# Designs tried in a protein design run: peptides against a protein of PDB entry 9IZ0. Part 131

Target 1, 345 residues: chain A of PDB entry 9IZ0
Amino acid sequence: ITCLGSNGHTYKQLVKGGNDDLRQDAVMEQVFEQVNGFLRSYRKTSQRNLSMRTYKVIPLALKTGVIEWVQDTIPLGEYLDSAHKVYHPKEWSLSTCRKLIAEKQMEDLETRLKVYDLVCRHYRPVFRHFFLESYADPVQWFTTQTNYARSTAVASVLGHVLGLGDRHGQNILIDKTSGEVIHIDLGIAFEQGKKLPVPECVPFRLTRDVVDGMGITGVEGVFRRCMEFTLETLRREEDSLLSVLEVLRYDPLFSWLISPLRRMKKQKMQLENFNQPESGNITTDASRDPKIQRNNVSGESEAERAILKVRQKLSSTLSVEASVGELIRIAQDPSYLALMFCGWS

## One batch from the design tools (peptide; made by RFdiffusion4, then SolubleMPNN)

Design b2_p16_3_s1 (from b2_p16_3, 10 letters changed)
Fold by OpenDDE base, seed 4:
Structure b2_p16_3_s1 (fold): chain B 345 residues (1-345), chain A 16 residues (1-16)
Amino acid sequence: as target 1 above (345 residues)
Amino acid sequence: ELKEKLEEALKIRESP
């Protein structure tokens, strides 16, 4: 739909219906706006205009809402699939890479590492080309690549601290104008990504293509330094951030747990992304839901554990530099990336 | 060349 704003401007809006609870997205966007307040108040982050890019989410009902259509964006995964076909037309398709990783999901780490390495050799990074192609002017190129590295750093720290899950290339938009990243589909937070059919093992997405977009410096420069400043800001504002999260503890509309419906939908989407119709009868025996004994863990005790984990991630036990260094290391570790649904790109 | 110089200058500026 197109809405006329009170400012006389027209805004495109996406009306989303279905099974997705947009209240989770709306709450996470509110948390991001508070964090953006902290980033604006602190000199080191303010001087760099560090922010989490936000979008408007208006939940209208259970599973229905209006989302701001972020204009001039592309999903990272859509760009990467298209660019990879252009720059590496002799390499493996994304579907081939996905299939090989999936076929080995139940194998040992050594086997999964071998397959991951094989996929990496046959699917090279291309994301640097986004900036090279989109910005002919060197100043625009440099500005947008810098904005990308900065926004990725903020999103990486904040995504780690809040335990944002489901950070695949379709849930990360690139702003074609600014080069900034916009994270969407925020309903998997507080480490609920570990409960996905393919558990999330990395603190944030820092795949080879995410790094390739940072240019020659890779993680060593703008990205690392902006992560450090962001984490330093969040540590200073720990009590403020925890107070925001405590308000959510008492919000009866906020779910600290991944909904069974969302889990099933993500499971189905993971399976459907493997089932391009080559006519092989894989009888998915849907009957092997492992009876996770629902210990009657009250939603309150999940909120408390989530807040405790946020506090632990903000701990000053390690320096900011050491903490960021370890996060970057883990996020790039093949031993974790090989376990991911799409850790190679 | 200009791109590399800008990235190198940025690396120096954002280094500790």
Scores: peptide ipSAE 0.023, ipTM 0.626, DockQ to the pose 0.015
Fold by OpenDDE base, seed 2:
Structure b2_p16_3_s1 (fold): chain B 345 residues (1-345), chain A 16 residues (1-16)
Amino acid sequence: as target 1 above (345 residues)
Amino acid sequence: ELKEKLEEALKIRESP
């Protein structure tokens, strides 16, 4: 839809209908707005304009809402699929890579690592080309690549701390004007990604293409330093962030658990991405809503567990540098990435 | 509502 704002500007908006609860997205965007307040208050983060890019979400019903249309964006996965065909036309297709990883999903770690390494050799990173193609001026190129590394660092720290899941290439948008990342579809949080059919084992997405976009310094430049400054800010504001999350504990409509319907939808999409699309009209007869007796006792216990896990991630037991170093190590570890649905790109 | 509750939770903490 297109809406006329009170400022006389026209805004495109996406009406999302179907099985997606936008209330969780709206809550996570409000948490990001508060964190952006903390990032503006500290000199080390404010001098770098560090922020989580947000978008407006208005939930209208349990399965319907309005989302701000983020102009001048592209999904990371859409860019990578197109760019890989241009820059590496002799390498394997994304479908071939997915098939080989899927065929070994039930095998041991050693076999899965061998297949992951084989896929990585036949599907090389291309995301550096986004900046090289889009920005002919060296100052614009360097500025946008720096903005990408900064925004990815903020999103990586927040994604880890809040336990954001489902961080695939279609849920990460790139702003073509600024180079910043925009995370969408926030309905898997507080480590609920570990409950997916393919469990999420990494703290955030730091695949080879995500690193290739950071330029020649990779993770050791702007990215690492901006993760450190972001984590330092969140540790200082720990109880402010926890107070924000405690308000959500008492929201009877906030779900600390992944819905069975969302889990089933993700399971189907994972299976369909392994099978070639036979054009079977799966009429999802959504007629049996199983009355999930939300035992209120289970919701409070899961909220308390989630808040405790956030507190543990903000612990000052390790230095900021050591904590960031370990997060970067785990996020790039082939032993975790080989277990993921698409850990090679 | 949630934004107001968030602003209240932040104000309660800035109050000594």
Scores: peptide ipSAE 0.000, ipTM 0.312, DockQ to the pose 0.016; fails the geometry check
Fold by OpenDDE base, seed 5:
Structure b2_p16_3_s1 (fold): chain B 345 residues (1-345), chain A 16 residues (1-16)
Amino acid sequence: as target 1 above (345 residues)
Amino acid sequence: ELKEKLEEALKIRESP
């Protein structure tokens, strides 16, 4: 929808209706605004302008609302598919790669690793070209690539700590002006991604293309250091962050669990992506909402478990450097990546 | 409303 503001400007807005819990998105955006407050308060993070990019979510009803359309963005997955066809026209198509991984989804780890390695040899990273194509000036190129690595580091730490799931290439936008990442569709949080038909086993998205966008230093440059500073800030503000989550525990409208409807929608999308090329307009009018009695007692126990997991992830048992090192290792480990959904790689 | 409750819950902790 395009709305005319009282200021005479036209704003594009996305109206989501139906099964997407826009209230979960709105709540997660409020958590990000609070974390952005912490990141501004600490010298190490404020000097680098570290922030989670946010977007406005206005819930209008229980399952309907208006989302700000983030202007001048592209989905990471859309850019990567287009760029791969240009730079590697003799390599396998994304559809071929997805098919091969998917055909082996029920096989053992050894078989899945062999297929993942085979796919990786025939589908090389291209995301560095986003910065090289978009910015002819070396200073703009370096600045935007740095902003990308910084924003990806913040999003990776927050994504791990809050247990954000469903981080596929369509749920990560790239700002074409700043190079920053914008995470959208926040309705899978607190490790509910492990309850998907294909469980999410990595702490955040750190695929080969996500690393290729960081330039020649990959993860060992700006990215690692910005993850360390972000995690250091979150550990200092642990009590403040946990208080934010405790306020959400008492919100009767916040769901700590993935809705069965959202799980079914994701399962259907995972199955449909096997059989048809990109038709972006699936308005599924699922007019029969089964009255799921929300047992309040089950919601409270899941909130306690979620808060406990956040506290465990903020534990100072390991150094910040050791914790970040392990997160980066796991997020890039082929033994975890080969277990992911075929649309992840 | 939820933002105000979050800000209020945080101010309560900053008060000694």
Scores: peptide ipSAE 0.000, ipTM 0.361, DockQ to the pose 0.016
Fold by OpenDDE base, seed 1:
Structure b2_p16_3_s1 (fold): chain B 345 residues (1-345), chain A 16 residues (1-16)
Amino acid sequence: as target 1 above (345 residues)
Amino acid sequence: ELKEKLEEALKIRESP
């Protein structure tokens, strides 16, 4: 829809209806706005303009709302699919790669690593071309690539600390003007991504294409340093961040758990992306209610557990450098990426 | 209700 504001400006807005809880997105955006306050107050982060890019979400009803249209953006996964076809037309399609990973999903780690390596050899990184194509001026190229590395570093630390899930290439937008990342569809938080049919095993998305966009320095340049400054800021503001999360503990409409409907939707989307229709009449009698042990864990006990995990991730037991080093190592580890739905790009 | 919530949320965006 297009809305005219009282200021005379015209705003494009996406009306989203269905099974997605836009209140979860709105609450996470409010948490990001508070974190952006902490990043502005700290010299090391403020001097670099470090922020989580936010967008306005207006929940109107249960599972219905208005989302701000983020202008001049593209989903990372959409860019990568298009660019890979241009730069590597003889390599495998994204659908072929997905099929091979899916066919081996139930196999051992050794078999899954062999398939992941095979996919990686036939699907090479291309995300460096986003910056090379979009910016003819060397200063603008360097600035936007730097903004990308900074924005990705903030989103990686914050995504780990808050346990953001479902960080696939369609839920990460790239701003074509600034090079910054914008995370969308925030309704899987506080490690609820580990409860998906394909569990999330990485702290944040740091795939080969995410790294290729950082340029020649990869993770060892602006990215690592900006992760360190962001984590240092969040550790300093731990009590302030935890106080913001404690307000959500008492919001009766905030779900600390993945909704059964969202889990079922993600399960169907995962299964549909795995099942190209071979023409077999599988009447899936949907009557096998898996006895999900409804552990009658009160929403309060899940909130307490989530806040405790945030506190543990902000622990000063390790240095900032050691903590960031371990996060970067785990996020790039083939043993975790081979277990993911799309860990190769 | 939906219209009022939209109008109230738009007013919050127009506050500097």
Scores: peptide ipSAE 0.000, ipTM 0.315, DockQ to the pose 0.020

Design b2_p16_3_s2 (from b2_p16_3, 8 letters changed)
Fold by OpenDDE base, seed 3:
Order: sequence, then C-alpha cells, then structure tokens
Structure b2_p16_3_s2 (fold): chain B 345 residues (1-345), chain A 16 residues (1-16)
Amino acid sequence: as target 1 above (345 residues)
Amino acid sequence: EKKKAFEEALKLLESA
C-alpha cells in the first residue's frame, strides 16, 4: 500500500497478511531501538555512528500488519545472484550449487566439506563489486564500504547475542545510498533457528560474499573493531538490555516459542529454496500437519532460558577481543558453513 | 556444459 504521511510524504508500505505474526518483528525492532540508545550513549560507538538499522513494524491484528518499505534497498541474495551472473558467467549457477549441497545434505561432515569446497571453487565471491560499481567517487566508495562494515558488525553482535541465526540473503537488505545492512523478517530469535530442519549453526552470517563486501582488509579492518566496540557497549549495558528482555518475558503477545505455522513456513522455505527450479507457480497445499511434537516447554521456561543465554553471551569471562575473535572464527569455519543452506556466498 | 560439470562433480563425490 501507499500511505500519505502527515508530513506530505508518500510512504510505500508492505501489508503482510495470512500466517506471519508481525508482533515478534515489532518487538525485536523495539529491542534494537533500545540498543541503539546504548550505542549512542557510549563514546566508542557514538563516535562511529554505530547503530542497528531498524524499520517500522505496525502489527494490526493476529497475522496481519504493515511494515515499512525500505526505499533504495536490494536483498543481498538478489544482488549476489545478479552480480555473479555478470562477473562470473562461466561459473556454476546458484541453482547448481544449491542442488549439490542439498543432494549431499544427509552425508557425513567430510563429504559435506568436500562439496562445500567444490561449490566454493565454482562460485566465487562478487559482493565487492556492489561498492566498486555503485560509487564512482573514491570518498563515497570508502564511506559506503565503511558503513557496510560498521552496520554488519553491529548486526553480527546483535545477531549473536539475541540469537537471530545466520540469516539468509533475502532477509538482509542493502541500502544502496549508505551501504548499510537492514535485517528483516525477525521471526526467529533467541536461537530458535537451531530447532529448524536445517539448523542455524553460525552465530551470524559471515560468508565469503559478506566478507568480500568489507574490501581488502576483510574482517581484520573496520568490521572486527566495530564488533569489539559494540560488544563492549552491550557488556556495559547488560543489566539494561536484560531488563528490556525481562519485559518481553511478561508480554503475552511475544512468543518465546516458534509457532508451528512459522516453523512450517521456515522449514518449507528452506526445503523450497533447495528445490527451486525456475519460476513455476508451485501452489503447494500446506494441508499435511506433521505432528510436530509440541515439546511441552512452557513459554516462561523458554523465556528464562533465552535470557540466561543472552547473559552467558555477554559474560566478561573472555576479553572483548577474544570473544569477537572466536565469533569471527566460528562464523567463517567451513565445518559450520558446509552445514548451512547457503554457506558459500 | 554447467549441467555436465555438475553431473561429473556428483560422480566424483559418489566415488569418494
């Protein structure tokens, strides 16, 4: 829909209807707004304008709401597929890579690592080209690449701490004006992605293309330093962050459990993304209710467990540098990336 | 071509 604001500006908005509970997305955006308050209050993060990019979510009813249409954005996965066809036309298609990974999904780790390495050799990173082709001015190029690395660092720390998982390329938007990333469809938080048929094994998405966008320094430049400053801020504001999450423990509208419908939708999306041939309208009748064993875990027990995990991730047992170093290592580990739906790009 | 390279890659991974 298109709405005229009271300021006379016209805003495009996406109306989601059907099976998506936007209340979880709205709550996660509120958590990000609070975290952005902490990032603005702390000198090391404020001086760098570190923030999680947010978007407006207005839940209207059960399974219906309005989300802000983020203008001048492109999904990361859409850019990467298009750019890969341009810059590496002789390499494998995304569908070929997906099929090969899917066909060997049930194999042992050694076989899956061989498949992942083979896919990586036939599908090279291209995301550096986003900055090189979009920004002819060297100052704009450097600024946007820096903004990307900063934005990705904040999102990576928050993704780990709040358990948002690896995120797929359609859930990460790139702002074409700033180079910043916007995370959308926040329906899986607090490590609920580990309960998916293809479990989210990484703390955040740090694939070869995500790193290629950081330029020549990769993770060892702006990205690592901005992760460190973000984590230092979150550790300092631990009690404030936990207090925000404790409010959600008592929110009857917030589901600490992935809804069966949302689980099925994400499961189907994982399976369909493996099986996507070209643009056929597959009206798949979702009528087979698999008896998902409702683990009789009360929502309260899951909330307590989620908050405890956030506290554990904010632990000062390791230095900020050591903690960030380990997170970066795990997020880039082929043994985890080979287990992902799309760990090569 | 790309499909053939995929089928060859699959065979290599079935023989491994």
Scores: peptide ipSAE 0.016, ipTM 0.475, DockQ to the pose 0.033
Fold by OpenDDE base, seed 4:
Structure b2_p16_3_s2 (fold): chain B 345 residues (1-345), chain A 16 residues (1-16)
Amino acid sequence: as target 1 above (345 residues)
Amino acid sequence: EKKKAFEEALKLLESA
């Protein structure tokens, strides 16, 4: 829909209907707005204009809402698929890579590492071309690449601390004007991504293409330093951040758990990305409902566990530099990326 | 070509 604002400007908005509870997205955006307050208050982060890019979510009903249409954006995964076809037309398709990783999903780590390495050799990074293609002016190129690295650093720290899941290339938008990343579909938080059919095992998305977009310095430039400043700010504001999360503990509308419907939808999307329509009547006997042992862990005990895990991630036991160094290491580790649904791009 | 390279890669990973 297109709405006329009180300022006389027209805004495109996406009306999302269906099984997705936009209340969780709206709550996570409110948490990001509070964190953006902390980033603006701290000298090291404010001097760099560090922020999590937010978008407006207006939940209208239990399963319906209006999402701000972020203009001049592209999903990272859409850009990467298109650019890879242009720059590496002889390499494997994204569907080929996905199929190979899935076919070996049940294999041991050694086999999965061999598959991941093979996929990586046949699907090279291209995301540097986003900046080279989009910005003919060197100042605009440098500014947007810097904004990308800064925005990715903030999103990486926040995504880790809040345990944001489902950070695939379709849930990360790139603003073509600013170079900033915009994280969407925030309904998997507080490490609920570990409960997905393919468990998330990285703290945030730092794949080869995400790094290629940072330019020649990769992670060792603006990105690492901005992660450090962001984590330092969040450690300083730990009590303030935890107080915001405690308010959510008492929100009867907030779900600390992944909904069974969302889990099933993500499972189907993972499976459908593998089903090219070969016409074979495989009656997938959907009747094996794995008895999810409903350990009746009260919703309150899951909120408490989530908040405790946020506190643990903000621990000052390691230096900011050591903590960021370890996060960057884990996020780039082939032993983790080989276990992911799409760890190669 | 791409399909053949994929099928050859699958065979290599089945024989390893």
Scores: peptide ipSAE 0.014, ipTM 0.435, DockQ to the pose 0.033
Fold by OpenDDE base, seed 2:
Structure b2_p16_3_s2 (fold): chain B 345 residues (1-345), chain A 16 residues (1-16)
Amino acid sequence: as target 1 above (345 residues)
Amino acid sequence: EKKKAFEEALKLLESA
C-alpha cells in the first residue's frame, strides 16, 4: 500500500498477512530503539553515530500487520547471487553449493569441513564490489563502507546479546544510500535459532562476504573497534537493558519460544532453498494454526532463562577486547560455518 | 587511487 503522510510525503508500506506474528518483530524493534538510546548517550558510540537500523512495524490482528517499506534497500543474498554471477561466472552456482552442503549435512564434521572448503574455493567473496560499483567518488565509497562496518558491528553485538537467529542473506538488507545493514524478520530471538532443523551455532553472521564488504582491513579496525564500543555501552547499560527485557516477561503477546508453526515454516524454507535454484519468493502458504495451548508456566521459565543468558553475555569477567576477539573468532570459525545452511557466503 | 584514498581515510578513522 502507499500512504500519504501528514508531512505530504508518500510512504510505501508492506501489508503482511500470514503465519508471522509481527508483534515479535515490533517488540524487538522497540528493544533496538532503547539500545539506540544507550548508544546516543555515550561519547564513544554517539560520535560514530552507532545505531541498530530500525523499521516501523505496526501489528494489526494476530497474523496481519503493516511493515515500513525500507526504500533503496537490497537483500544481501540477492546482491551476492547477482554479483557472484558477474565477477565469478566460471565458479559454481549458489544452487550447486547449497546442494553439496545439503547432501553432506548428516556426515561427520571432517567431511562437512572438506565440503565447506571445496565450496569456498568454488564460490569466492564478492561483497566488496557493492561499494566499488555503487560509489564513483572515493569519499562516498569510503564513507558507505565505513557505515557498513559500523552498522554490522552494532548488529553483531546486539544480535549476539539478544540471541537473534535466522540471520540469512534474505533477512539482512543493505541500504544503497548509506551502506548500513537493516535486519528484518526478528521473530527468532533469545537463542531459539538453536532449535531450528539446522541449528545456529555462530553468535552472528560474519561469513566471508560479510567480511569482504569491510574492505582491506576486514574485521580489523572499524568493525572490531565499533563492536568494542557497542559492547562497552551495553555493559554500562546492563540494568537498563535487563529492565526492558523484564517488561517483556509479563507481555502475554510476546513469545520467548519459537512456535512449532514457525519452526515448520523455516524447515520448509530450508528444504525449498535446497531444491529450488532461483525463486526467492517463498509463498507463505497460510496453513491452519492448530490451537497450541500455551502453557503459561513454560513461558515465564523461558523468559527468566533468556534474561539470565543476556546477563551472562554482558558479564565483565573478560575485557571488552577479549570478549569481542572471541566472538569474532567463533563467528568466522570454519568448524561452525561448515554446519550452517549457508556459511560460505 | 581508491586504495590510496582508503588508506588515507583509514588513518583519519584511526585518529577519530
Scores: peptide ipSAE 0.006, ipTM 0.338, DockQ to the pose 0.014
Fold by OpenDDE base, seed 1:
Structure b2_p16_3_s2 (fold): chain B 345 residues (1-345), chain A 16 residues (1-16)
Amino acid sequence: as target 1 above (345 residues)
Amino acid sequence: EKKKAFEEALKLLESA
């Protein structure tokens, strides 16, 4: 829809209807706005304009709302699928790569690593071309690539600390004007991604294409330093951040748990992305109602556990450099990426 | 009680 603002400007808006809890998105955007306040308060982060890109979410009801249409954006996954077809037309399709990873999902780690390596050899990174194609001016190219690395660093630290899940290429937008990343669909937070049928094993998305967009220095430069400055800021503001999260503990409509409906929807979408129509009569015996052990963990006990986990991630037991070094290592580890639904791009 | 604590906490966030 297009709405006329009180300022006389027209804004495009996306009306989402369905089972998506837009209230969780709105709450996470409020947390990002508070964190952006902290990032503006410190010299090391403010001098670099470090921020999590936000978008306006107006929840209209429990399952419906209006989302700001972020102009001049593209989903990372949409760009990558298109660019791989252009730059590597002889390599494997995204569907072939997905099928091979899927077919080996139940195999041991050694077999899954061999399949992941094979997929990686037949599906090479292309995300550097986004910057090379879009920016003919060397200053604009350098600026936008720098903004991308900075924005990705902030989003990586926040994504880890808040335990953001479902960080696939369709939930990460690229701003074509600034090069910044915009994270969308924030309904899997506080490590609830580990409860998905394919558990999330990485702290944030740092796949080969995400790194290729950082240019010749990869993770070693702007990205690493901006992660360090962001984590240093969040450690200083630990009590402020925890106080913001404690407000959510008392929100009777905030779900610290992935809803059974959202879990089933994500499970179905994962399975549908596995099912290219091979015409095989898989009788879906619908009778296995997985006994969701409703561990009657009160929503308060889940909130307390989530807040405790945030505090543990902000611990000063390791230096900022050591903590960031370990996060970057884990996020790039083939032993974790081979377990992911799409860890190769 | 929880709703009132939430409304008070929201006011604290709006005043920060």
Scores: peptide ipSAE 0.006, ipTM 0.350, DockQ to the pose 0.019

